Peptides against a protein of PDB entry 5NXQ. Designs and how they scored, part 13

Target 1, 114 residues: chain A of PDB entry 5NXQ
Amino acid sequence: EIQIPVSMAAEEEYLRSKVLSELLTDTLENDGEMYGNENEVLAALNGAYDKALLRLFASACSDQNVEKALSLAHELKQDRALTAAVKISERAELPSLVKKINNIREARYEQQLK

## One batch from the design tools (peptide; aimed at target 1 R55 C61)

Design b1_p29_2_s4 (made by RFdiffusion4, then SolubleMPNN; from b1_p29_2, 9 letters changed)
Fold by OpenDDE base, seed 1:
Structure b1_p29_2_s4 (fold): chain B 114 residues (1-114), chain A 29 residues (1-29)
Amino acid sequence: as target 1 above (114 residues)
Amino acid sequence: MRKQVMEEAEAFLKEFEERFGDLPIEVKP
């Protein structure tokens, strides 16, 4: 068996979770809940989505690719994932990235208040 | 369509947990 690099595996899981999340979201919007656990499944999908993205984010940080890291951070859905991205950035000693991610977080907070 | 999406999602989540379940939400570089 050929071992797939972790980054490639993370990319795969990111894409798969993204597609499934979108499909389920659309289904819920069109048909509502039918099985009773769609929201739980969707939450789990979003969790997997963010987790996969964070792996890609960590890889970008390791590569010192701040632009890529920031782009990935914008795709994160959950606030806790952004918090994780901040911690990863801090560990990677990328203070400029920390600031930019915090700005994303603040912007989302402002949107929730409207 | 919905049933299929749910089944695929559940299958994916199972696979994901098997591959990455032990990884913390905070993945280190």
Scores: peptide ipSAE 0.499, ipTM 0.845, DockQ to the pose 0.525
OpenDDE base, seeds 2, 3, 4, 5: peptide ipSAE 0.497, 0.494, 0.496, 0.497; ipTM 0.851, 0.852, 0.846, 0.845

## One batch from the design tools (peptide; aimed at target 1 K51 L54 C61 R80)

Design b1_p30_1 (made by RFdiffusion4)
Pose (drawn by RFdiffusion4):
Structure b1_p30_1 (pose): chain A 114 residues (1-114), chain P 30 residues (1-30)
Amino acid sequence: as target 1 above (114 residues)
Amino acid sequence: EEEEEKEEFLEEAEEIIEEWYEEYEEQLEE
């Protein structure tokens, strides 16, 4: 059986999780539950989404592509995932990227105060 | 040497991701 590189597999998992998360969110926001495990599936779905997105983020940092990495950070869902992205940026010694990611966290926290 | 450094970074970045992901799974169990 064909082996898939972890980097390439992350991109497909990110997209798949994105599609499935959007579909299942539309189902729960309009029709509610039908099968019985949608809430748990959606929670695991958003988790796999950010995990795959963090792997692509690490690859962008390994390639010193700060701009691509920031765009990937913007697509993150969980606030805890943004925190994970900051730690990856620090580990990658990209201080300019840390500041811009921390601006995203602060901006979201500002929405939390409204 | 550059390729080894990039592999090491990616392995340590993955450890950070796994730590976060395991904590996230624990939060879902609560």
Fold by OpenDDE base, seed 4:
Structure b1_p30_1 (fold): chain B 114 residues (1-114), chain A 30 residues (1-30)
Amino acid sequence: as target 1 above (114 residues)
Amino acid sequence: EEEEEKEEFLEEAEEIIEEWYEEYEEQLEE
């Protein structure tokens, strides 16, 4: 298991998400600076990033804020994370959001086929 | 009651998230 940098630990998920995004950007900009384990580190960061977003997503769903939830879903990187978002949306009884997230998934799938 | 329902929802959501994340971590270890 890859340890997440201490600087990424934050009580506020929103702040943590922003930090993760910045770290990802910095890592991508500084290609090759991760002692040969860049891909592994990036994978770990991506997971943490989506995890944070999903928590924000759940919060938005709890507020019945479909627009905010959808916006957050667009920021998710992994398809499996989108699947989790769909599950959360179903639990929140937000079928419109489910449809919209599935549209995101379909769009990304089509892009992969190009 | 609404707050309790929200709390229960968030707990359920967290379970979904953790399940997903655990699977993700397992893949990272491979």
Scores: peptide ipSAE 0.653, ipTM 0.938, DockQ to the pose 0.544
OpenDDE base, seeds 1, 2, 3, 5: peptide ipSAE 0.647, 0.647, 0.644, 0.647; ipTM 0.939, 0.939, 0.939, 0.939; seed 3 fails the geometry check

Design b1_p30_1_s1 (made by RFdiffusion4, then SolubleMPNN; from b1_p30_1, 16 letters changed)
Fold by OpenDDE base, seed 4:
Structure b1_p30_1_s1 (fold): chain B 114 residues (1-114), chain A 30 residues (1-30)
Amino acid sequence: as target 1 above (114 residues)
Amino acid sequence: SSMKKKEELLKEMEEIIDEWAAEAEKEAAE
């Protein structure tokens, strides 16, 4: 049995989750109600999406690739996922990345107030 | 070794992700 590298597996899951999340989001935005557990399904998909991203983020951090890590952080949807990214960054001893991610969070807070 | 350190770091990061995921499940159950 062929073992797939962690980073490749994470990328595959990210792509899959991204597509499904986008499809569901588009459906809800354009076609309205699905008459089911739409919000729960969306939450689950978004969760899977962010989880996959966090693994990619962790990989980037382990490679000390701050710019890639930051780019991935921008793709995170949930605030709580950004919190996890901060924790990961702290563990990787990347204080500059911590600051930048916190800036992302603050920016999103400001956007919500508009 | 550098490889060992990286592996341990990734393990610690995975634990953070697992904790994050567990919290998500908790919220969904409420």
Scores: peptide ipSAE 0.573, ipTM 0.915, DockQ to the pose 0.836
OpenDDE base, seeds 1, 2, 3, 5: peptide ipSAE 0.570, 0.571, 0.570, 0.571; ipTM 0.915, 0.915, 0.915, 0.915

Design b1_p30_1_s2 (made by RFdiffusion4, then SolubleMPNN; from b1_p30_1, 13 letters changed)
Fold by OpenDDE base, seed 4:
Structure b1_p30_1_s2 (fold): chain B 114 residues (1-114), chain A 30 residues (1-30)
Amino acid sequence: as target 1 above (114 residues)
Amino acid sequence: SEEEKKKKLLEEMEKIIEEAAEEEEEELKK
């Protein structure tokens, strides 16, 4: 059996989830109506998206690629995902990345307050 | 070995990811 590298599998899932999430988001923004449970579907898709993205993030951290990891962190949608990214960064012993991700989270909190 | 360390690290990270995903799914079910 062919073994698929984790990074490749994660990338495929990320791309799939990203496309679906974007399509659904655009549809809701432009048309406003879908199935009645569109928000739940969107949330589920966003969850899948963040999960896949976090795996890419984890891979970048394992490679000690801070810049790539940070770029990926900016693409995370949910605060819970950012929290997970912080935990992952801590395990990878990347304190600079921890600080930068916390800054992202703080910035988003401030934006929500406005 | 470095390979073993990397493997263990990724496993720990996967656990974190799964925990976050489970928490998100639980919140969606409420």
Scores: peptide ipSAE 0.558, ipTM 0.905, DockQ to the pose 0.806
OpenDDE base, seeds 1, 2, 3, 5: peptide ipSAE 0.557, 0.557, 0.557, 0.558; ipTM 0.904, 0.904, 0.904, 0.905; seed 1 fails the geometry check

Design b1_p30_1_s3 (made by RFdiffusion4, then SolubleMPNN; from b1_p30_1, 16 letters changed)
Fold by OpenDDE base, seed 2:
Structure b1_p30_1_s3 (fold): chain B 114 residues (1-114), chain A 30 residues (1-30)
Amino acid sequence: as target 1 above (114 residues)
Amino acid sequence: SSMEEKKKLLEEMEKIIEEMEEEEKKEAAE
């Protein structure tokens, strides 16, 4: 069995999940209606997307590539994923990144309140 | 080694991701 490098596998999963999430989102926006389990499907896709992205994020953190990690964090969709990113950053002992990600989270909270 | 330390770090980070997955499953079950 061919073993694919973890980073490549993560990137593939990220791209796959991203495409599917975007397609579903666009479909819902264009059709103006939802049927059955579409919301659940979207949630599942977003979950998979964020999970894959977090693995890329973790890799960037392990490389101490703060700028790449931060860029990836901005692409995270769910708040729970940002929370995970903070925890990962803390484990990687990157306090500057922790602060920046928390700022992202706070900004999103403020936007939701408006 | 540095490589081993990095591997260990990534494993710990994976556990954090797994914890997030568990939370996701709990929400889906409700």
Scores: peptide ipSAE 0.534, ipTM 0.903, DockQ to the pose 0.827
OpenDDE base, seeds 1, 3, 4, 5: peptide ipSAE 0.533, 0.533, 0.533, 0.532; ipTM 0.902, 0.902, 0.903, 0.903; seeds 1, 4, 5 fail the geometry check

Design b1_p30_1_s4 (made by RFdiffusion4, then SolubleMPNN; from b1_p30_1, 15 letters changed)
Fold by OpenDDE base, seed 4:
Structure b1_p30_1_s4 (fold): chain B 114 residues (1-114), chain A 30 residues (1-30)
Amino acid sequence: as target 1 above (114 residues)
Amino acid sequence: MEEEKKKKLLEEMEKIIEEEAEAAEKEAEQ
């Protein structure tokens, strides 16, 4: 049995979730409501997307690749995922990354207020 | 980083990720 590296599996799931999330988002933006459950499906897809991305983020943190981790954090969609990224960064003892992710969160909050 | 330490760290991170996923599920059910 060929064991696929965890990073490769995470990348595959990320790409899959990203494509599906983007397709659904585009559908909602262009075609409107179709089934009445699109928001729930989108939320689930976004959750899967962020989960996959967080695994990539965790891997980057474990490699002490702060720049890669930060770039991945910018791709996170949900605030809860950013919170998770902060917690992960704390566990990885990367205080600079913690600060930068908190800045991302603050920036998003400010954007929502506009 | 030692491989064993890295493994433990990744396990802790996975727990955080799962906790986030569970929280998301609970919010979706409300």
Scores: peptide ipSAE 0.514, ipTM 0.896, DockQ to the pose 0.842
OpenDDE base, seeds 1, 2, 3, 5: peptide ipSAE 0.511, 0.512, 0.513, 0.512; ipTM 0.895, 0.895, 0.895, 0.895; seed 2 fails the geometry check

Design b1_p30_2_s1 (made by RFdiffusion4, then SolubleMPNN; its pose is not in this set)
Fold by OpenDDE base, seed 5:
Order: sequence, then structure tokens, then C-alpha cells
Structure b1_p30_2_s1 (fold): chain B 114 residues (1-114), chain A 30 residues (1-30)
Amino acid sequence: as target 1 above (114 residues)
Amino acid sequence: SLEEELEKEKKKKEELLEEMEKIIEEEAAK
């Protein structure tokens, strides 16, 4: 049996999750009505999106591709996902990437305070 | 040999990715 490489599988899941997340987000923003489980669905989709993205991020880190990893980190939506990215970067022994991701987190904190 | 070194490097990369997956799952469970 031919197994699909982990990176390719992660990319497929990322694209799927991204499309669904964007579609739901656009629908909610355009219709302006949120009744029922829309928030729960959105959270679930965002979770799946970040999880898939983190796998791509991990792959980039394993390749020591800091620039690609950083680009992927910017696409993460949830703070907990950024935390995971930091931990992954630490394990990969990429201190420069750790600093850059922490800067992303700090920037988002400041935006929330404004 | 070069082949042995490449295999060792590949194995290390796979182990690293497995550890990273554990980190991802841990954060998703919180």
C-alpha cells in the first residue's frame, strides 16, 4: 500500500479547512445574523484549520525553513495555536523563530486592547 | 557510510515530527 507523505496529507487538510472556515466566516459577516450553533461550528473549523496549519509549520521547522515557518505562523488564527508554534520552534531549536512568533502574539494582544 | 548517515538523519527528522505532533494534539485538547 502506497502511503501519502505526511506533508501532502497536511496540505490537503489545510486547504479543505481553510476553504470551509473562510466560507463560514464570509457567510456570518455578510448575513449579519448568528442564531444557533454558528459560533460552535466556526470554532471547530478554526480549530481544524489551525491544527492542519501547525502540521505544515512543524514540517517547515523540521526542514529548518524559518521563513516558511514564520509565514505559516502569521496565518494561525487562535492564540493557543501560536503557543503550540512556539513550543514546536523550541523543540526544533530555532530561537530566532521563537522570538518572531512571540512578537506576533504580542502584536495581537495589543490589538485586542485597543 | 553516506547511506547510513542519510538514514540516521531521516530517522531523526521523523522522530522530531512525531514529537511536534504530540505538541499539536496537546494544545488542541486544552
Scores: peptide ipSAE 0.519, ipTM 0.877, DockQ to the pose 0.831
OpenDDE base, seeds 1, 2, 3, 4: peptide ipSAE 0.517, 0.517, 0.513, 0.517; ipTM 0.876, 0.876, 0.875, 0.877

Design b1_p30_2_s2 (made by RFdiffusion4, then SolubleMPNN; its pose is not in this set)
Fold by OpenDDE base, seed 5:
Structure b1_p30_2_s2 (fold): chain B 114 residues (1-114), chain A 30 residues (1-30)
Amino acid sequence: as target 1 above (114 residues)
Amino acid sequence: SEELKELEEKKKKEELLREMEKIIEEWAAE
């Protein structure tokens, strides 16, 4: 049985989810039509997108590549995904990354307050 | 041996990734 490397599988899922999410977003923005379930569909796509990113993030953490991990964390859309990234960082014993991700979360909170 | 050490490190990395996947699956289940 042929096993696909985790990183390659994650990259494939990320690219697929990213393309689908972008296509849906562009359609909603350009057509201006609402059918009542677009937000739910978009959320589902965003979930898959973030899940794929989290796998890439985990891979980067396992390589102790903090900068790459941080870059990936910035691409996460959902706050709850950032929370997962923190948990992953803690398991990887990367406290500096934990702090940096928390800074991302705090920055987003501040933007929402404005 | 160096080979044994590398194997051990690889096994540790794989275990770490499995644990991280569990975190992701738990997150996805919420």
Scores: peptide ipSAE 0.598, ipTM 0.907, DockQ to the pose 0.879
OpenDDE base, seeds 1, 2, 3, 4: peptide ipSAE 0.596, 0.598, 0.597, 0.597; ipTM 0.907, 0.907, 0.906, 0.907

Design b1_p30_2_s4 (made by RFdiffusion4, then SolubleMPNN; its pose is not in this set)
Fold by OpenDDE base, seed 5:
Structure b1_p30_2_s4 (fold): chain B 114 residues (1-114), chain A 30 residues (1-30)
Amino acid sequence: as target 1 above (114 residues)
Amino acid sequence: SEEEEEKKKKEEKEKLLKEMEAIIDEWAAE
């Protein structure tokens, strides 16, 4: 049986999740107020999106591709996902990446305060 | 040998990826 490489599977899932998330977001923004479970749906999509990104991120870390990993980290939507990225970076023994991700988190915190 | 070293590196990388997946799974379970 032919197995799909993990990286390719992750990319496919990322693209799928990204498209769905964007479509939902656009619909909600353009059609007005949110009702019912739209927030839950969006959260679920965001979760899948970040999960896929984290897998890509892990792959980049395993390749010691810090720049690619960092670019992926910037695409993460949830703060808790950034926390996971830090843990992954630590396991990969990439302290420079840890610092850079923490900088992303700090920047987002500052933006939320303003 | 070089081949043995490459094999070892590949195995280490695979192990690393599995450990990273475990981190992701833990995150997803929260």
Scores: peptide ipSAE 0.591, ipTM 0.901, DockQ to the pose 0.843
OpenDDE base, seeds 1, 2, 3, 4: peptide ipSAE 0.588, 0.589, 0.589, 0.590; ipTM 0.901, 0.901, 0.900, 0.901

## One batch from the design tools (peptide; aimed at target 1 R55)

Design b2_p8_3 (made by RFdiffusion4)
Pose (drawn by RFdiffusion4):
Structure b2_p8_3 (pose): chain A 114 residues (1-114), chain P 8 residues (1-8)
Amino acid sequence: as target 1 above (114 residues)
Amino acid sequence: PLPSTSPE
């Protein structure tokens, strides 16, 4: 059986999780539950989404592509995932990227104050 | 099964 590189697999998992998460969110926001496990599936789905996205983020940092990495960080869902992205940026010694990601966390916190 | 990512 064909082996898939972890970097390439992360991209497909990100996209899949993005599609499935959007579909299941539309189902729960309009029709509610039907099968019985949608809420737990959506929660695991958003978890897999950010995890795959953090792998792509690490690859962008390894490639010193700060711009690509910031765009990937913008697509993150969980605030805890933005925290994880900051630690990856620090471990990659990209201080300019840390500041811009921390601006995203502050901006979201500002929406939390409204 | 619940969604997950491949192992590294």

Design b2_p8_3_s1 (made by RFdiffusion4, then SolubleMPNN; from b2_p8_3, 4 letters changed)
Fold by OpenDDE base, seed 2:
Structure b2_p8_3_s1 (fold): chain B 114 residues (1-114), chain A 8 residues (1-8)
Amino acid sequence: as target 1 above (114 residues)
Amino acid sequence: ALPTISAE
């Protein structure tokens, strides 16, 4: 049995989810007549994407690599994923990162209000 | 129309 390190597995899942999400999005934009469960599939893919990113994020936090963690947080799509990132940062006792992620959330909220 | 995708 081959065991894959957690971080490597997370990277693999991230890349897979990213590619699939982008492919589906492009297909919808180019051929895009919604017929079936495309939105549901996209939501699932986005969830998987963020989940994979959060694993990478947690690894970065564990390494005390705040800059890498922040960069990963910017790639998160869903607000609930940002919330999870905050919780991870709090557990890792990285208050500066917590603040920066909350700033990302606030910025997105402001964009939604306009 | 796009075909239905099964992701489950």
Scores: peptide ipSAE 0.038, ipTM 0.717, DockQ to the pose 0.073
OpenDDE base, seeds 1, 3, 4, 5: peptide ipSAE 0.037, 0.036, 0.035, 0.034; ipTM 0.718, 0.710, 0.706, 0.696

Design b2_p8_3_s2 (made by RFdiffusion4, then SolubleMPNN; from b2_p8_3, 3 letters changed)
Fold by OpenDDE base, seed 5:
Structure b2_p8_3_s2 (fold): chain B 114 residues (1-114), chain A 8 residues (1-8)
Amino acid sequence: as target 1 above (114 residues)
Amino acid sequence: ELPSISEE
């Protein structure tokens, strides 16, 4: 049995969740095939994706790698995940990152209004 | 520990 470091495990889960989400989305868009639970599956995958990404985000914050953290924040899908990222940034005492993440949230809000 | 995020 091989034990994987936490950060590597998070990256693996992130990539897996991302690929599966994209694959399922593409399948639905291209084939239009519905089985009745795709949306729920996608929601679960997106949740797992964001959760894994937040672990990477937290790691970046711990490393004081603000640019990497910001890049990861842009990849978050759910608003609640961005909120979590803000909290992580606050704990890491990175106010500039907090502001930038809030800018991401505001931009998404504006997009939703269109 | 990550902030709590609601699951499905």
Scores: peptide ipSAE 0.109, ipTM 0.824, DockQ to the pose 0.074
OpenDDE base, seeds 1, 2, 3, 4: peptide ipSAE 0.107, 0.100, 0.108, 0.108; ipTM 0.824, 0.824, 0.824, 0.823

Design b2_p8_3_s3 (made by RFdiffusion4, then SolubleMPNN; from b2_p8_3 with T5I P7E)
Fold by OpenDDE base, seed 2:
Structure b2_p8_3_s3 (fold): chain B 114 residues (1-114), chain A 8 residues (1-8)
Amino acid sequence: as target 1 above (114 residues)
Amino acid sequence: PLPSISEE
């Protein structure tokens, strides 16, 4: 039996989750409230989205593709996902990537403060 | 191996 590579599976899930998240966002922007659980659904979709991205991120780190990893980190939505990315980077012994991801986090904190 | 990537 042919097994789907982790990175390929992650890409598929990422794309699926991204589309679903965007569809929900567009629906909320255009049609407003749907069923009263939109925030919970959005949180779940964002979670799935980030989880898929983190798998891609881990793969990029394993490949020592720092630029790709950084690009993926910028696409992460949740702070906890950035935290996970830092942990992955640390384990992969990529300190420059760790710093860059922390810079992303700090930048987002500053945006929230303003 | 890389650490867990689970967020939940």
Scores: peptide ipSAE 0.087, ipTM 0.815, DockQ to the pose 0.068
OpenDDE base, seeds 1, 3, 4, 5: peptide ipSAE 0.082, 0.083, 0.082, 0.082; ipTM 0.802, 0.803, 0.801, 0.799

Design b2_p8_3_s4 (made by RFdiffusion4, then SolubleMPNN; from b2_p8_3, 3 letters changed)
Fold by OpenDDE base, seed 3:
Structure b2_p8_3_s4 (fold): chain B 114 residues (1-114), chain A 8 residues (1-8)
Amino acid sequence: as target 1 above (114 residues)
Amino acid sequence: ALPSISAE
């Protein structure tokens, strides 16, 4: 089996997980049918989505592309994924990005309180 | 390069 570049693999996984997540979401919203496992499937897809996105995020941080990294962080769905993004940013020594991601988390917390 | 990526 031939190995593909890490960046290509990350992008492929991101696109795959994004499409699958969107398809499931659209189906649930449009048809409203529940078969008993949709929540579990959605959770798994969201997890895969964030994981793939974090790989792209890490790549952006490695490239010192703060703007791209921040844009990717806004696309993260789970709070734990934002926490992971903070850790990645810290390791990449990007304190401005750390602050901006924490601002995203705070904004989401405030929204939950309303 | 950064270490392994995890969403925990």
Scores: peptide ipSAE 0.045, ipTM 0.739, DockQ to the pose 0.066
OpenDDE base, seeds 1, 2, 4, 5: peptide ipSAE 0.038, 0.038, 0.037, 0.036; ipTM 0.712, 0.711, 0.703, 0.703

Design b2_p8_4 (made by RFdiffusion4)
Pose (drawn by RFdiffusion4):
Structure b2_p8_4 (pose): chain A 114 residues (1-114), chain P 8 residues (1-8)
Amino acid sequence: as target 1 above (114 residues)
Amino acid sequence: SPLLELVD
């Protein structure tokens, strides 16, 4: 059976999690539950979404592509995932990227104060 | 990439 590179597999998993998460969120926001495990599935779905996105983020940092990495960070869902992105940026010694990601966290926190 | 140690 064909082996898939972890970098390439992460892109597909990110897109798949994005699609499935958007569909299941629309289902829960309008119709509610039908099968019985939608809430748990959506939670795991958002978790797999950010994990795959953090892998792509690490590849962008490894390639010193700060701009691509910031765009990836913007697509993250969990605030804890933004924290994980900051640690990856620090590990990659990209201080300019750390500041811009921390601006995203502060901006979201400002929405939390409204 | 050694950066993936923080993700995995």

Design b2_p8_4_s1 (made by RFdiffusion4, then SolubleMPNN; from b2_p8_4 with D8E)
Fold by OpenDDE base, seed 3:
Structure b2_p8_4_s1 (fold): chain B 114 residues (1-114), chain A 8 residues (1-8)
Amino acid sequence: as target 1 above (114 residues)
Amino acid sequence: SPLLELVE
């Protein structure tokens, strides 16, 4: 078995998940031809997408690359993923990043209220 | 990696 570096594997998974999520979204918007489980499939894809991103995020945190980590956090879709990012940041002892990610979460909450 | 263990 070929051992692939975690960061490279995560990047590949992220890109794959991103493409699939976008393709599904576009299909639903343009064609609307699904089999009744569109939302479930989309949720699964988004979950995989965020999970892949979080792995990249964790790697960035390990490198203490706060700017990269923050950039990745902005790409997260689900609130649960942001929560995970906060947890990772806390464990990485990056309080400034924690604050900034929480700001992202709060901003999204406010947008949902509108 | 301890941080990776926190990934859902």
Scores: peptide ipSAE 0.283, ipTM 0.896, DockQ to the pose 0.758
OpenDDE base, seeds 1, 2, 4, 5: peptide ipSAE 0.281, 0.282, 0.280, 0.281; ipTM 0.896, 0.895, 0.894, 0.895

Design b2_p8_4_s2 (made by RFdiffusion4, then SolubleMPNN; from b2_p8_4 with L4W E5S)
Fold by OpenDDE base, seed 2:
Structure b2_p8_4_s2 (fold): chain B 114 residues (1-114), chain A 8 residues (1-8)
Amino acid sequence: as target 1 above (114 residues)
Amino acid sequence: SPLWSLVD
């Protein structure tokens, strides 16, 4: 059995999820309500998207590529995904990355308060 | 464990 590296598989899934998420968003913006489950579908797509990103993030952390990891973290949509990224960073013993991701999360919280 | 095991 041919094993696809986790990072490569994650990249493919990320791209797929990203495209689907964007497509759904555009459709909702242009056509309005679809089938009454748009929010649920969007949440599922965002979940898949973030999951794929987190796999890439984990790979970057494994490579000790902090800059790449941080860039990926900025692309995460859900707060729970940022939390997961922090946990991964902690396990990877990258405290500077932990701080930077927490800053991202804090910034988003502040924006929500406005 | 690999870091990616923490994703889900």
Scores: peptide ipSAE 0.294, ipTM 0.881, DockQ to the pose 0.668
OpenDDE base, seeds 1, 3, 4, 5: peptide ipSAE 0.293, 0.292, 0.292, 0.287; ipTM 0.880, 0.880, 0.879, 0.878

Design b2_p8_4_s3 (made by RFdiffusion4, then SolubleMPNN; from b2_p8_4 with L4W E5D)
Fold by OpenDDE base, seed 3:
Structure b2_p8_4_s3 (fold): chain B 114 residues (1-114), chain A 8 residues (1-8)
Amino acid sequence: as target 1 above (114 residues)
Amino acid sequence: SPLWDLVD
């Protein structure tokens, strides 16, 4: 059974994680210096970002807000996060959303192959 | 455990 945190807390964590991820990305792009661990830090921040986003996604699914859920899914960065979104959608009994998220995954796979 | 832990 999915335990969904309070939406307000989820939104706060999402915004915090998003800002941190963007700040690190901008710093790397603007400063151009790499010390060997920046990519690892970025990956960790992206993970936190997706995790927070999935909490919002779960909330949207619980509200039966498919359009909001789909919009959030498009913001997910990692494939594993999309997989988690599919599982959440399945448990929420939203098959149309499941299909749409899988389409996102397939599109990203095809893009990687090019 | 919550599903969002899968991205850890």
Scores: peptide ipSAE 0.121, ipTM 0.785, DockQ to the pose 0.227
OpenDDE base, seeds 1, 2, 4, 5: peptide ipSAE 0.116, 0.110, 0.108, 0.111; ipTM 0.789, 0.789, 0.781, 0.792

Design b2_p8_4_s4 (made by RFdiffusion4, then SolubleMPNN; from b2_p8_4 with E5D D8E)
Fold by OpenDDE base, seed 5:
Structure b2_p8_4_s4 (fold): chain B 114 residues (1-114), chain A 8 residues (1-8)
Amino acid sequence: as target 1 above (114 residues)
Amino acid sequence: SPLLDLVE
């Protein structure tokens, strides 16, 4: 099987998962044509989305592109994905990025408390 | 890449 470069594969999966997630969201909000499994499908799509995004994030960290990494972190949907981003940043020895991602997490926690 | 192995 032909091996695709990691960054290209991640970008392709990100775009696919993003489109599918948006399509499902729009369908639920405007048409309501899902039949009992919409929450499960949405969770799976969001998981795939964040996983693909984290690959791009890891690539940005490897490139020492902190600005790009931070922008990608803001696009993550799940808290567990932000936790993964923190771990990646720690191991990449990017403490300023770690702090900024933790600030994103804290802001989301405060929003949930309201 | 070692960093990519951290992705769940």
Scores: peptide ipSAE 0.105, ipTM 0.817, DockQ to the pose 0.714
OpenDDE base, seeds 1, 2, 3, 4: peptide ipSAE 0.102, 0.100, 0.101, 0.101; ipTM 0.818, 0.817, 0.818, 0.815

Design b2_p8_5 (made by RFdiffusion4)
Pose (drawn by RFdiffusion4):
Structure b2_p8_5 (pose): chain A 114 residues (1-114), chain P 8 residues (1-8)
Amino acid sequence: as target 1 above (114 residues)
Amino acid sequence: ALLELADE
């Protein structure tokens, strides 16, 4: 059976998790539960979404592509995932990227104050 | 190493 590179597999898992998360969120926001495990599935789905996105983020940092990395960070869902992205940026010694990601966290926190 | 951190 064909082996898939972890970097390439992460892109597909990101897109799949994005599609499935959007569909299941629309289901729960309008129709509610039908099968019985939608809430748990959506939670795991958002978790897999950010994880795959953090793998792509690490590849962008490895490639010194700060701009691509920031766009990936913007697509993150969990605030804790933005924290993980900051640690990856620090490990990659990209201080300019750390500041811009921390601006995203602060901006979201400002929405939390409204 | 970055990937290992991303997996955590």

